# Peptides against a protein of PDB entry 5VJI: the designs that were tried, part 68

Target 1, 62 residues: chain A of PDB entry 5VJI
Amino acid sequence: NTLVVLHKSGLLEITLKTKELIRQNQATQAELDQLKEQTQMFIEATKSRAPQAWAKLQASLT

## One batch from the design tools (peptide; made by RFdiffusion4, then SolubleMPNN)

Design b2_p28_6_s4 (from b2_p28_6, 16 letters changed)
Fold by OpenDDE base, seed 4:
Structure b2_p28_6_s4 (fold): chain B 62 residues (1-62), chain A 28 residues (1-28)
Amino acid sequence: as target 1 above (62 residues)
Amino acid sequence: DEEEKKLKEEKKLEELLKLLEEYLEKLK
């Protein structure tokens, strides 16, 4: 079967490793996106006198 | 001929690559 052929060729290992790298990349990207969002909220809070902007920032840091 | 053999081998590799790409896409 195709799976056996992929295993014997070493391509299965590469494919599984690639999957893991994709997963790790996605996790890191999610953290980066969160930091970007927090940064944006910080910028908005510093520009705004609105209590809601500070409340949003505070909520993002918890 | 040797050209036809090479073309057949190339197509087989392309099919394998396509299968791997489809599998990787399902893994995301």
Scores: peptide ipSAE 0.080, ipTM 0.480, DockQ to the pose 0.271
Fold by OpenDDE base, seed 1:
Order: sequence, then C-alpha cells, then structure tokens
Structure b2_p28_6_s4 (fold): chain B 62 residues (1-62), chain A 28 residues (1-28)
Amino acid sequence: as target 1 above (62 residues)
Amino acid sequence: DEEEKKLKEEKKLEELLKLLEEYLEKLK
C-alpha cells in the first residue's frame, strides 16, 4: 500500500519529521510572541505611574 | 514500453507528492 511505499522510501519519516519541526516552530513562535507582548507591557508599566499598567503586566505573568 | 513505465512511475510519484503535501497541510 501507499503507506508501506512511503515508509520504505524514507519519505514517511521525512514527512513526519517535517511536520514535527513545523509544530515546534509554531510553538516557539507563540512563546516569542508572548515574550514580546510581556516585554511591551513591562516597558509601558515602567514608563507609566498608572497602577493599571502594572496590573496588566501582573496579569500577563500569571 | 520503457517510456510508458517511466510515465507511470512519474504519475505515481506525483500522486505520492500530492498526498504528502495534503498531509503536511493538515499538520500545520
């Protein structure tokens, strides 16, 4: 069957690995985006004396 | 006959690539 052919050719392994790498890349990108957002909130909190900015930062860290 | 075999193999490879692409797209 097609799956056996894919397995024997090594293409299945490559495909599965590629998929995993894409997944890991997406997860890492999401973490980076979160860190960027947290950094922005931190910058805003440090610039502002408003308790609201610190509350927002605190909420992002929970 | 050899040309026909090559064409058949090429088509099979194209079908396989298409299946892999569809599978990759579902995995994103």
Scores: peptide ipSAE 0.092, ipTM 0.497, DockQ to the pose 0.203; fails the geometry check
Fold by OpenDDE base, seed 3:
Structure b2_p28_6_s4 (fold): chain B 62 residues (1-62), chain A 28 residues (1-28)
Amino acid sequence: as target 1 above (62 residues)
Amino acid sequence: DEEEKKLKEEKKLEELLKLLEEYLEKLK
């Protein structure tokens, strides 16, 4: 059957691993984007005397 | 007829590769 051929050829393993790598890459990219946003809010808060900028930063870290 | 069997198996693998490529493209 097709599934046995896919398994024996190694294509099933490659397909499943590729799907997992795509998922992990998307998760890592989302974490990186969040860290970039937090860094920008930190820079803005350090330059600002406005309580609202610090409140926004604090909310992003909780 | 072992050569004809190998050719049929190769064509089946090519069809499977095409289906996998289409599946991977839909996942991106």
Scores: peptide ipSAE 0.086, ipTM 0.517, DockQ to the pose 0.169
Fold by OpenDDE base, seed 5:
Structure b2_p28_6_s4 (fold): chain B 62 residues (1-62), chain A 28 residues (1-28)
Amino acid sequence: as target 1 above (62 residues)
Amino acid sequence: DEEEKKLKEEKKLEELLKLLEEYLEKLK
């Protein structure tokens, strides 16, 4: 049985852990990308007196 | 013989590792 061989070799545990780490990394990267975008909108809003830039920033924070 | 059995088992493990690597690559 392939599953028994995987379990006994420790490869099943390693594979499942690796899969979870990849998932966590992807989630963290998505959060970082969102923060980068919000930071850019904040920078643009502070440089601009245009109300549209502030409205865009406000929308991103909700 | 016992050497032939070991060689067959090793090949099965190699094929399994390859399958796992291919699966992990598809998840990235």
Scores: peptide ipSAE 0.088, ipTM 0.500, DockQ to the pose 0.168

Design b2_p28_7_s2 (from b2_p28_7, 17 letters changed)
Fold by OpenDDE base, seed 3:
Structure b2_p28_7_s2 (fold): chain B 62 residues (1-62), chain A 28 residues (1-28)
Amino acid sequence: as target 1 above (62 residues)
Amino acid sequence: DIDEEIKKLEELLRELEKKAEELIKEVE
């Protein structure tokens, strides 16, 4: 069957590995986007002496 | 760029998954 041919050719392993790499890339991108947002909140908190900006930053770190 | 190639690979994987599901149904 097609699945056996894909397995024996190594193409199944490559396909599954590619899927996993895409998933890991998406997870890493989400972490980077979160870090960018946290960095922006930190910048705003440092510019403002308002306790509300620090409270927002603290809430984002949970 | 890289993002476009990732999207192409994701589409190819979806098409392979769909064909695998069709093949399973034909064997049942």
Scores: peptide ipSAE 0.027, ipTM 0.511, DockQ to the pose 0.191
Fold by OpenDDE base, seed 5:
Structure b2_p28_7_s2 (fold): chain B 62 residues (1-62), chain A 28 residues (1-28)
Amino acid sequence: as target 1 above (62 residues)
Amino acid sequence: DIDEEIKKLEELLRELEKKAEELIKEVE
């Protein structure tokens, strides 16, 4: 059957590994985007000295 | 563009998953 051929050729393993790598890349990108946002809020908090900017940063870290 | 290539790979994976699910159902 086609599944046996895909398994024996190694294409099934490559496909499953590629799927996992895409998933990991998406998760890492989401973490990076969150860190960028937190960094921006930190920069704004340091510039403005406004309590609201610090409160926004604190809320993002919880 | 890496993002476009990722999107193409994701689409190919979705198509392969769909075909795999169809083949599993035919064997059951």
Scores: peptide ipSAE 0.027, ipTM 0.521, DockQ to the pose 0.181
Fold by OpenDDE base, seed 4:
Structure b2_p28_7_s2 (fold): chain B 62 residues (1-62), chain A 28 residues (1-28)
Amino acid sequence: as target 1 above (62 residues)
Amino acid sequence: DIDEEIKKLEELLRELEKKAEELIKEVE
């Protein structure tokens, strides 16, 4: 059975761990992208001083 | 949209991980 061979060789464990690492990387990337967006809104709010830009920033932090 | 597709792929990955863990336990 190929599954038994993959399990006994440790390749199945490596495959599963790799999938989990990919998932964690995607989650971390999403958080990073959100932080980048919030940072950009902060920069725009500080430049324009427009109430709308501050309101947009505030909405992003909730 | 792309975000919904990503979420579907993430769910599929979780389901595949769960099935793989079940199959490992059956072989042990």
Scores: peptide ipSAE 0.029, ipTM 0.522, DockQ to the pose 0.078
Fold by OpenDDE base, seed 1:
Structure b2_p28_7_s2 (fold): chain B 62 residues (1-62), chain A 28 residues (1-28)
Amino acid sequence: as target 1 above (62 residues)
Amino acid sequence: DIDEEIKKLEELLRELEKKAEELIKEVE
């Protein structure tokens, strides 16, 4: 059957590994996006000197 | 666009998984 052929060819393993890599990439991208947001809040906090901007940054880091 | 290519790959993988699950059920 097609599944047996796919398994024996190693393509199943590649497919499953590719799926896992995509999942990991998505997780890493989400972390990067969060870091970008935190960086932006930090920049805004440093510019404004407003307690509210620092409070917003602090909330993002918790 | 890498993001669009990733989305296409994700869709292809989902379809492959679905087919694999169907094939497993046919063998059972």
Scores: peptide ipSAE 0.031, ipTM 0.548, DockQ to the pose 0.191

Design b2_p28_7_s3 (from b2_p28_7, 14 letters changed)
Fold by OpenDDE base, seed 2:
Structure b2_p28_7_s3 (fold): chain B 62 residues (1-62), chain A 28 residues (1-28)
Amino acid sequence: as target 1 above (62 residues)
Amino acid sequence: DIEEELKKLEELLRELEEKAKELVEEEL
């Protein structure tokens, strides 16, 4: 069957490894995007001196 | 033949694995 052919050729291992690497990249990218957003909120909070901007930043960290 | 096409797929998947690895390493 197709699964046996994929396993014996090594394609199954490569496919599964590639899927895991893509998943890890997506997870790391999401963490990086969150950090970028938090950094932007921090910059805005420091500029505005508005209590609401600090409250928004604090809410993003929880 | 099927063996030749399978070898082409193996090469393409290796290239995809390397690219996926590079992207993970760049974001870390």
Scores: peptide ipSAE 0.030, ipTM 0.517, DockQ to the pose 0.059
Fold by OpenDDE base, seed 3:
Structure b2_p28_7_s3 (fold): chain B 62 residues (1-62), chain A 28 residues (1-28)
Amino acid sequence: as target 1 above (62 residues)
Amino acid sequence: DIEEELKKLEELLRELEEKAKELVEEEL
């Protein structure tokens, strides 16, 4: 049974921890990408001073 | 800290690789 072998070898624990770290990394990357996009919208809003650009930024923060 | 978590991931990947080698060697 592959699962029993993985458990006994310690590979299961390492695999599960690795999957969790990958998940956390992906979540953090998504937050970072969101912040980058919000920063870009803020820069655009400050440049244009257009109410529409500020409305777009506000919508991204909700 | 992203750098710290990446270092932990790299370490676990090394451990996984070594354990995979050990498992293959035990089956040979």
Scores: peptide ipSAE 0.032, ipTM 0.540, DockQ to the pose 0.352
Fold by OpenDDE base, seed 5:
Structure b2_p28_7_s3 (fold): chain B 62 residues (1-62), chain A 28 residues (1-28)
Amino acid sequence: as target 1 above (62 residues)
Amino acid sequence: DIEEELKKLEELLRELEEKAKELVEEEL
């Protein structure tokens, strides 16, 4: 039984932990990308003084 | 810390590779 072999070898545990770390890394990367985008919108809003740039930033924070 | 978690991931991948080699050798 392949599942029993995977469990007894410890490969199942490693595979599951690897999958979880990949998932966490992807989630953290998405949060970082969102923060980078928000930071850019803030920079543009401060430079342009344009109401639409502030509105875009505000929409991104909600 | 992201760097620490990435390092743990690299270690697990190394362990996975070694155990995969062991399993292949047992089936040969």
Scores: peptide ipSAE 0.032, ipTM 0.541, DockQ to the pose 0.355
Fold by OpenDDE base, seed 4:
Structure b2_p28_7_s3 (fold): chain B 62 residues (1-62), chain A 28 residues (1-28)
Amino acid sequence: as target 1 above (62 residues)
Amino acid sequence: DIEEELKKLEELLRELEEKAKELVEEEL
């Protein structure tokens, strides 16, 4: 049985672990992208002093 | 790019997991 061989060899566990690591990497990348966006809004708010830019930044931090 | 290749790898791993589940269910 191929599945039994995959399980006993540890390849199934490696496959499932790799999938989980990819999922975690994607979640971390999404958090990083959000932080980059927030950082950009902060930079724009500091440059312009425009109330709208500060409001946009504040909305992103909620 | 790396993101595209990771996405392809994720899809392949998803397919492998579903096939593994199907094979387990067929043996129960």
Scores: peptide ipSAE 0.031, ipTM 0.539, DockQ to the pose 0.175

Design b2_p28_8_s1 (from b2_p28_8, 11 letters changed)
Fold by OpenDDE base, seed 3:
Structure b2_p28_8_s1 (fold): chain B 62 residues (1-62), chain A 28 residues (1-28)
Amino acid sequence: as target 1 above (62 residues)
Amino acid sequence: SEKDKYLEILSKVPEEEIKKALKEYLEK
């Protein structure tokens, strides 16, 4: 089957490595997106001086 | 070759980590 062929050819490790790199990239991107959101909340908090904006920011950091 | 391109990608990840992942995959 395809899996056996990939293993014997040495490409299975490469395939799995590629999948792992994609996964890691996606995880890193998610962290960056979260940071961007938190940054936006911080900006809004500094602009409004409203307690609710600071509360939202604090909640996002938990 | 296409294989060489994949090897380049593989080089970006520690070999032991790949071996571990491969082992886990084959044993599931």
Scores: peptide ipSAE 0.030, ipTM 0.523, DockQ to the pose 0.069; fails the geometry check
Fold by OpenDDE base, seed 5:
Structure b2_p28_8_s1 (fold): chain B 62 residues (1-62), chain A 28 residues (1-28)
Amino acid sequence: as target 1 above (62 residues)
Amino acid sequence: SEKDKYLEILSKVPEEEIKKALKEYLEK
């Protein structure tokens, strides 16, 4: 079957490593997206005198 | 290299266990 062929061809470890790299990439992307969101909240807080805007920013950093 | 590490690990595991692990890993 396919899995046996992958193992015997030496591609199994590459397949597993590729999946791990994809997972790590997704985790890094999630962190980047979070940073972007925090940046936007910071921008909104600086434009506003409303305390809830700063509270949202603070909550996102904890 | 990381590839070499994987090869070393795989060489110590029965093929049936490798197949099982791959199936489970790919489903994550």
Scores: peptide ipSAE 0.025, ipTM 0.519, DockQ to the pose 0.075
Fold by OpenDDE base, seed 4:
Structure b2_p28_8_s1 (fold): chain B 62 residues (1-62), chain A 28 residues (1-28)
Amino acid sequence: as target 1 above (62 residues)
Amino acid sequence: SEKDKYLEILSKVPEEEIKKALKEYLEK
């Protein structure tokens, strides 16, 4: 069957590796995006000097 | 080994899921 052919050809292993790499990339990107968001909140807090902006930043860090 | 891990995952993944993954990979 197709599964057996793919396994023998090595494509299943490549596919699984690719899926794992995609997962890892997505996880890393999510962490980066979170850091960027936190940085933006920090910038906004420093600009506004409003307590609520700082509270928002603090909430994002918890 | 890493290969052994993949083989373990393989044993639990249905053929349709593999086909889907291959399709997604080939379309990139």
Scores: peptide ipSAE 0.027, ipTM 0.538, DockQ to the pose 0.068
Fold by OpenDDE base, seed 2:
Structure b2_p28_8_s1 (fold): chain B 62 residues (1-62), chain A 28 residues (1-28)
Amino acid sequence: as target 1 above (62 residues)
Amino acid sequence: SEKDKYLEILSKVPEEEIKKALKEYLEK
């Protein structure tokens, strides 16, 4: 049993921390991806004379 | 070693949080 081996070896705590770090990394990456998308919308809005581009950006920020 | 690096990271977490996480994990 892997769980028992990890516990007895003292590696369970390290494993749990590693998983938590991975989770945090994934969450941060998701936020970064959202920011990248918002940045792209901003760039498109600044290049556009169409109110719809600004409306799309505004919707993404709410 | 890499293990030592992880232990160092782990040492920065409050012991009570580690115990809580362990308890939750073992109860699954």
Scores: peptide ipSAE 0.025, ipTM 0.517, DockQ to the pose 0.062

Design b2_p28_8_s2 (from b2_p28_8, 13 letters changed)
Fold by OpenDDE base, seed 4:
Structure b2_p28_8_s2 (fold): chain B 62 residues (1-62), chain A 28 residues (1-28)
Amino acid sequence: as target 1 above (62 residues)
Amino acid sequence: SEKEKYLEILSKVPKKEIDKALEEYLKS
């Protein structure tokens, strides 16, 4: 089967590492997206002076 | 994207088997 072929060819480790790197990249991207959203809320809060914008920002940081 | 291409390749390996092997690999 495919897994046996990967193992015998020496590519299994590379495949597994690749999968892990993809997972790590996805996790890092999620954190980055969260930071971007928080940054946007901060910018909007500072510009609008609207209490609801600050409340939204505060909620995102908790 | 390149990532999507890799995911396509990895999808050819049975998920249960590769996930089990990955778990063992990562803990070693």
Scores: peptide ipSAE 0.028, ipTM 0.551, DockQ to the pose 0.079
Fold by OpenDDE base, seed 2:
Structure b2_p28_8_s2 (fold): chain B 62 residues (1-62), chain A 28 residues (1-28)
Amino acid sequence: as target 1 above (62 residues)
Amino acid sequence: SEKEKYLEILSKVPKKEIDKALEEYLKS
């Protein structure tokens, strides 16, 4: 069947490796998005005299 | 070559993890 052919040809292994790379990319992207948000909060805090801005940043870092 | 670049990327995925995933897939 198709599964046997995929396994024996090595394409199944390649598919699984590709899926793993996609997963790793997604995880890294999530971390990057978090960093971007934290960076924005940092910028806003430095421009603000409001203690709440710093509190918000601190909360995001924990 | 593009093939070599692709293989290099794939080589960064631990083979043991792939083998484990393959095993789980095949037994399911």
Scores: peptide ipSAE 0.028, ipTM 0.524, DockQ to the pose 0.058
Fold by OpenDDE base, seed 3:
Structure b2_p28_8_s2 (fold): chain B 62 residues (1-62), chain A 28 residues (1-28)
Amino acid sequence: as target 1 above (62 residues)
Amino acid sequence: SEKEKYLEILSKVPKKEIDKALEEYLKS
């Protein structure tokens, strides 16, 4: 199978490390995107001065 | 993109097998 081919070719370790690095990058990007969204909600709350905008921001932080 | 190309290659490896191998590799 493909896993056996990767092992025998010496590429399995590199493949596993690459997959882990991609996973870590995706996790970090997700956290960054969340922060960007929270920042936007903060900006909207500041501009609108509407209680519901602040409530939305607070909900995103919990 | 480069990341897309890597993911395409990795997608050809059976998920259950690669996930188990990754778990064991990272625990060791």
Scores: peptide ipSAE 0.030, ipTM 0.547, DockQ to the pose 0.079
Fold by OpenDDE base, seed 5:
Structure b2_p28_8_s2 (fold): chain B 62 residues (1-62), chain A 28 residues (1-28)
Amino acid sequence: as target 1 above (62 residues)
Amino acid sequence: SEKEKYLEILSKVPKKEIDKALEEYLKS
């Protein structure tokens, strides 16, 4: 049985661990992307006197 | 070695999560 062999050899565990690491990496990347977006909104707000730009930034931080 | 470094990274993944995933996978 291939599945049994994979389990006993530890390869199944490694595979699942790898998938989990990928998931965690994706989650971290999402947080990073959010920060980048917030940074951009901040930059735009500082370049403009439009209240909507600051409101947009504030909304993203709440 | 690169292999050892990889295994070290894998070892940092919570065992409970892995065990749960394994159980879920194997019982299905």
Scores: peptide ipSAE 0.027, ipTM 0.527, DockQ to the pose 0.061

Design b2_p28_8_s3 (from b2_p28_8, 12 letters changed)
Fold by OpenDDE base, seed 3:
Structure b2_p28_8_s3 (fold): chain B 62 residues (1-62), chain A 28 residues (1-28)
Amino acid sequence: as target 1 above (62 residues)
Amino acid sequence: SEKEKYLEILSKVPKEEIKEALKKYLES
């Protein structure tokens, strides 16, 4: 049984920990990407002073 | 030793089978 081998060898624990770290990394990366996008919209809003750019930024914050 | 036990267990299972099992866990 492969599962038994993974458990007894310690690889299952390492695998589950690795999966959790990957999940956390992906979540953090998603938040970072969102912040980067919001930052870009803010920069564009300040440059153009157009109400459409500010509206776009506001929508991203909701 | 514990290390010897781990190596003994791993030596009895095809590496490809272990790899595929681990991959399924990581992708789930």
Scores: peptide ipSAE 0.161, ipTM 0.643, DockQ to the pose 0.441
Fold by OpenDDE base, seed 5:
Structure b2_p28_8_s3 (fold): chain B 62 residues (1-62), chain A 28 residues (1-28)
Amino acid sequence: as target 1 above (62 residues)
Amino acid sequence: SEKEKYLEILSKVPKEEIKEALKKYLES
């Protein structure tokens, strides 16, 4: 049984931990990308007198 | 030793079968 072999060898534990780390990395990257986008919208808002730039930023924070 | 036990277990299963099984878990 392959599953038994993977478990007893320790490979299953390593694999499951690796999968979790990948998931966490993906989640963190998504949050980082969101922050980058929000930062860019903030920069655009500060450079513009157009109220829609601030509205766009506000919408992103909702 | 723990290492010896590990190698003994792995010797009982083809390496490609192990790799494919692990890949399935990572991609699930």
Scores: peptide ipSAE 0.158, ipTM 0.642, DockQ to the pose 0.427
Fold by OpenDDE base, seed 1:
Structure b2_p28_8_s3 (fold): chain B 62 residues (1-62), chain A 28 residues (1-28)
Amino acid sequence: as target 1 above (62 residues)
Amino acid sequence: SEKEKYLEILSKVPKEEIKEALKKYLES
């Protein structure tokens, strides 16, 4: 039984912990990517007097 | 030793089978 082998060897615990760390990393990365996008929209809004640029930024913050 | 015990356990299962099992758990 592969599951028994994985459990007894400690690999199952390591695998499950790794999976959780990957999940957390992905969540953090998603937040970081969102912040980067918002930052870019802010930069574009400051470079332009176009109201739609600010509207786009505001929409991203809601 | 504990290390020797783990290696002995792992030696009883095909390496590829272990890899595939781990992959499934990582993707679950």
Scores: peptide ipSAE 0.159, ipTM 0.642, DockQ to the pose 0.439
Fold by OpenDDE base, seed 2:
Structure b2_p28_8_s3 (fold): chain B 62 residues (1-62), chain A 28 residues (1-28)
Amino acid sequence: as target 1 above (62 residues)
Amino acid sequence: SEKEKYLEILSKVPKEEIKEALKKYLES
């Protein structure tokens, strides 16, 4: 049985841990992308006197 | 040793079968 071999060799544990690390990395990357987007909105708001730009930034911070 | 046991276990299963099994777990 392949599953038994993977378990006893330790490869299953390593594989499952790797999958979890990939998931965590993806979640962290999503948070980073969100922060980058918010930063861009902030930059655009500071360049404009239009209240819409600040409203857009405010909405992104919810 | 644990290393020797590990190598012995791996020698009993085709490497390609192991790779495919691991891939399924990673993609699940």
Scores: peptide ipSAE 0.157, ipTM 0.640, DockQ to the pose 0.413

Design b2_p28_8_s4 (from b2_p28_8, 11 letters changed)
Fold by OpenDDE base, seed 4:
Structure b2_p28_8_s4 (fold): chain B 62 residues (1-62), chain A 28 residues (1-28)
Amino acid sequence: as target 1 above (62 residues)
Amino acid sequence: SEKDKYLELLSKVPKEEIEEALEEYLKS
């Protein structure tokens, strides 16, 4: 059947690997976005004398 | 090789059937 052909031809493996790479890329991008957000909170905290800004930053790091 | 045989078979399978088979396999 078609699935057997896909498996034995190698296309199924390529498909699964591609999906895994996409997942990993998405996870890495999410981590990068989180770091960007934390960086922004740090910038805002340094600009502000409000304790809330530092508290917000601290909470993001826990 | 055996793989080449299945590559040849793959080339004859309509794209629609390939996509449907992959979608069914990857739905879970």
Scores: peptide ipSAE 0.125, ipTM 0.749, DockQ to the pose 0.745
Fold by OpenDDE base, seed 3:
Structure b2_p28_8_s4 (fold): chain B 62 residues (1-62), chain A 28 residues (1-28)
Amino acid sequence: as target 1 above (62 residues)
Amino acid sequence: SEKDKYLELLSKVPKEEIEEALEEYLKS
């Protein structure tokens, strides 16, 4: 059947590996986006010098 | 080789049938 052809041709292995790599990439991208947001909050805190801006940054790090 | 035979078979299977088979396999 089709599944046997996919398995023995090597495509099934490639498909499973690709799906795992996509998952890992998505997790890494989420962490990167969080860091970018925290960096922006840090920049805003340094510019405003307002206590509430620092409190916002602190909350994001907890 | 045996793998080459299945690569040849794979090339003759419609793309949509391949996608359907993979989707059914991955959700099970």
Scores: peptide ipSAE 0.118, ipTM 0.740, DockQ to the pose 0.840
Fold by OpenDDE base, seed 2:
Structure b2_p28_8_s4 (fold): chain B 62 residues (1-62), chain A 28 residues (1-28)
Amino acid sequence: as target 1 above (62 residues)
Amino acid sequence: SEKDKYLELLSKVPKEEIEEALEEYLKS
């Protein structure tokens, strides 16, 4: 059947690996986005004399 | 090789059937 053909041709493995890479890429992107957000909070904290800005930054690092 | 045989078979399967088979396999 088609699934057997996909498996034995190697396409199934490629498909599974591709999905795994997409998943890993999404996880890495989420970490990057978090770092970007933390960086922005740091910038805002340094520009501000408001204690809330520093509190937000501190909370993000816990 | 046997792999080459299945590569040939793969080339004869309509793209839509390949996609459907993969989707059904990967949906879970």
Scores: peptide ipSAE 0.105, ipTM 0.728, DockQ to the pose 0.742
Fold by OpenDDE base, seed 5:
Structure b2_p28_8_s4 (fold): chain B 62 residues (1-62), chain A 28 residues (1-28)
Amino acid sequence: as target 1 above (62 residues)
Amino acid sequence: SEKDKYLELLSKVPKEEIEEALEEYLKS
C-alpha cells in the first residue's frame, strides 16, 4: 500500500524528522520568549525603586 | 536496490495521495 511505499522509500522518515524539528524549534522559541520577558522585567526593576517591580520579577522566576 | 524499487513506485503515486496518506498517519 501507499504507506509501505512511503516508509521503504525513506519519505516517511523525512516527514517524521521534519515534524520533530518543527516541534523542537517551537519549544526553543517558547523558552527564548520567556527569557526575553524575564529580561524586560529585570530591566524595569533596575530602573524603578518600586518593590512591586522586583516582586513581579521574583514571581516570573518561580 | 530495494529502496530504488520503492522510489520508482513512489514516483507513480499522485502527490495528493501521498499528502493524504502522510496526514492520516501523523494524526493517528
Scores: peptide ipSAE 0.108, ipTM 0.733, DockQ to the pose 0.781

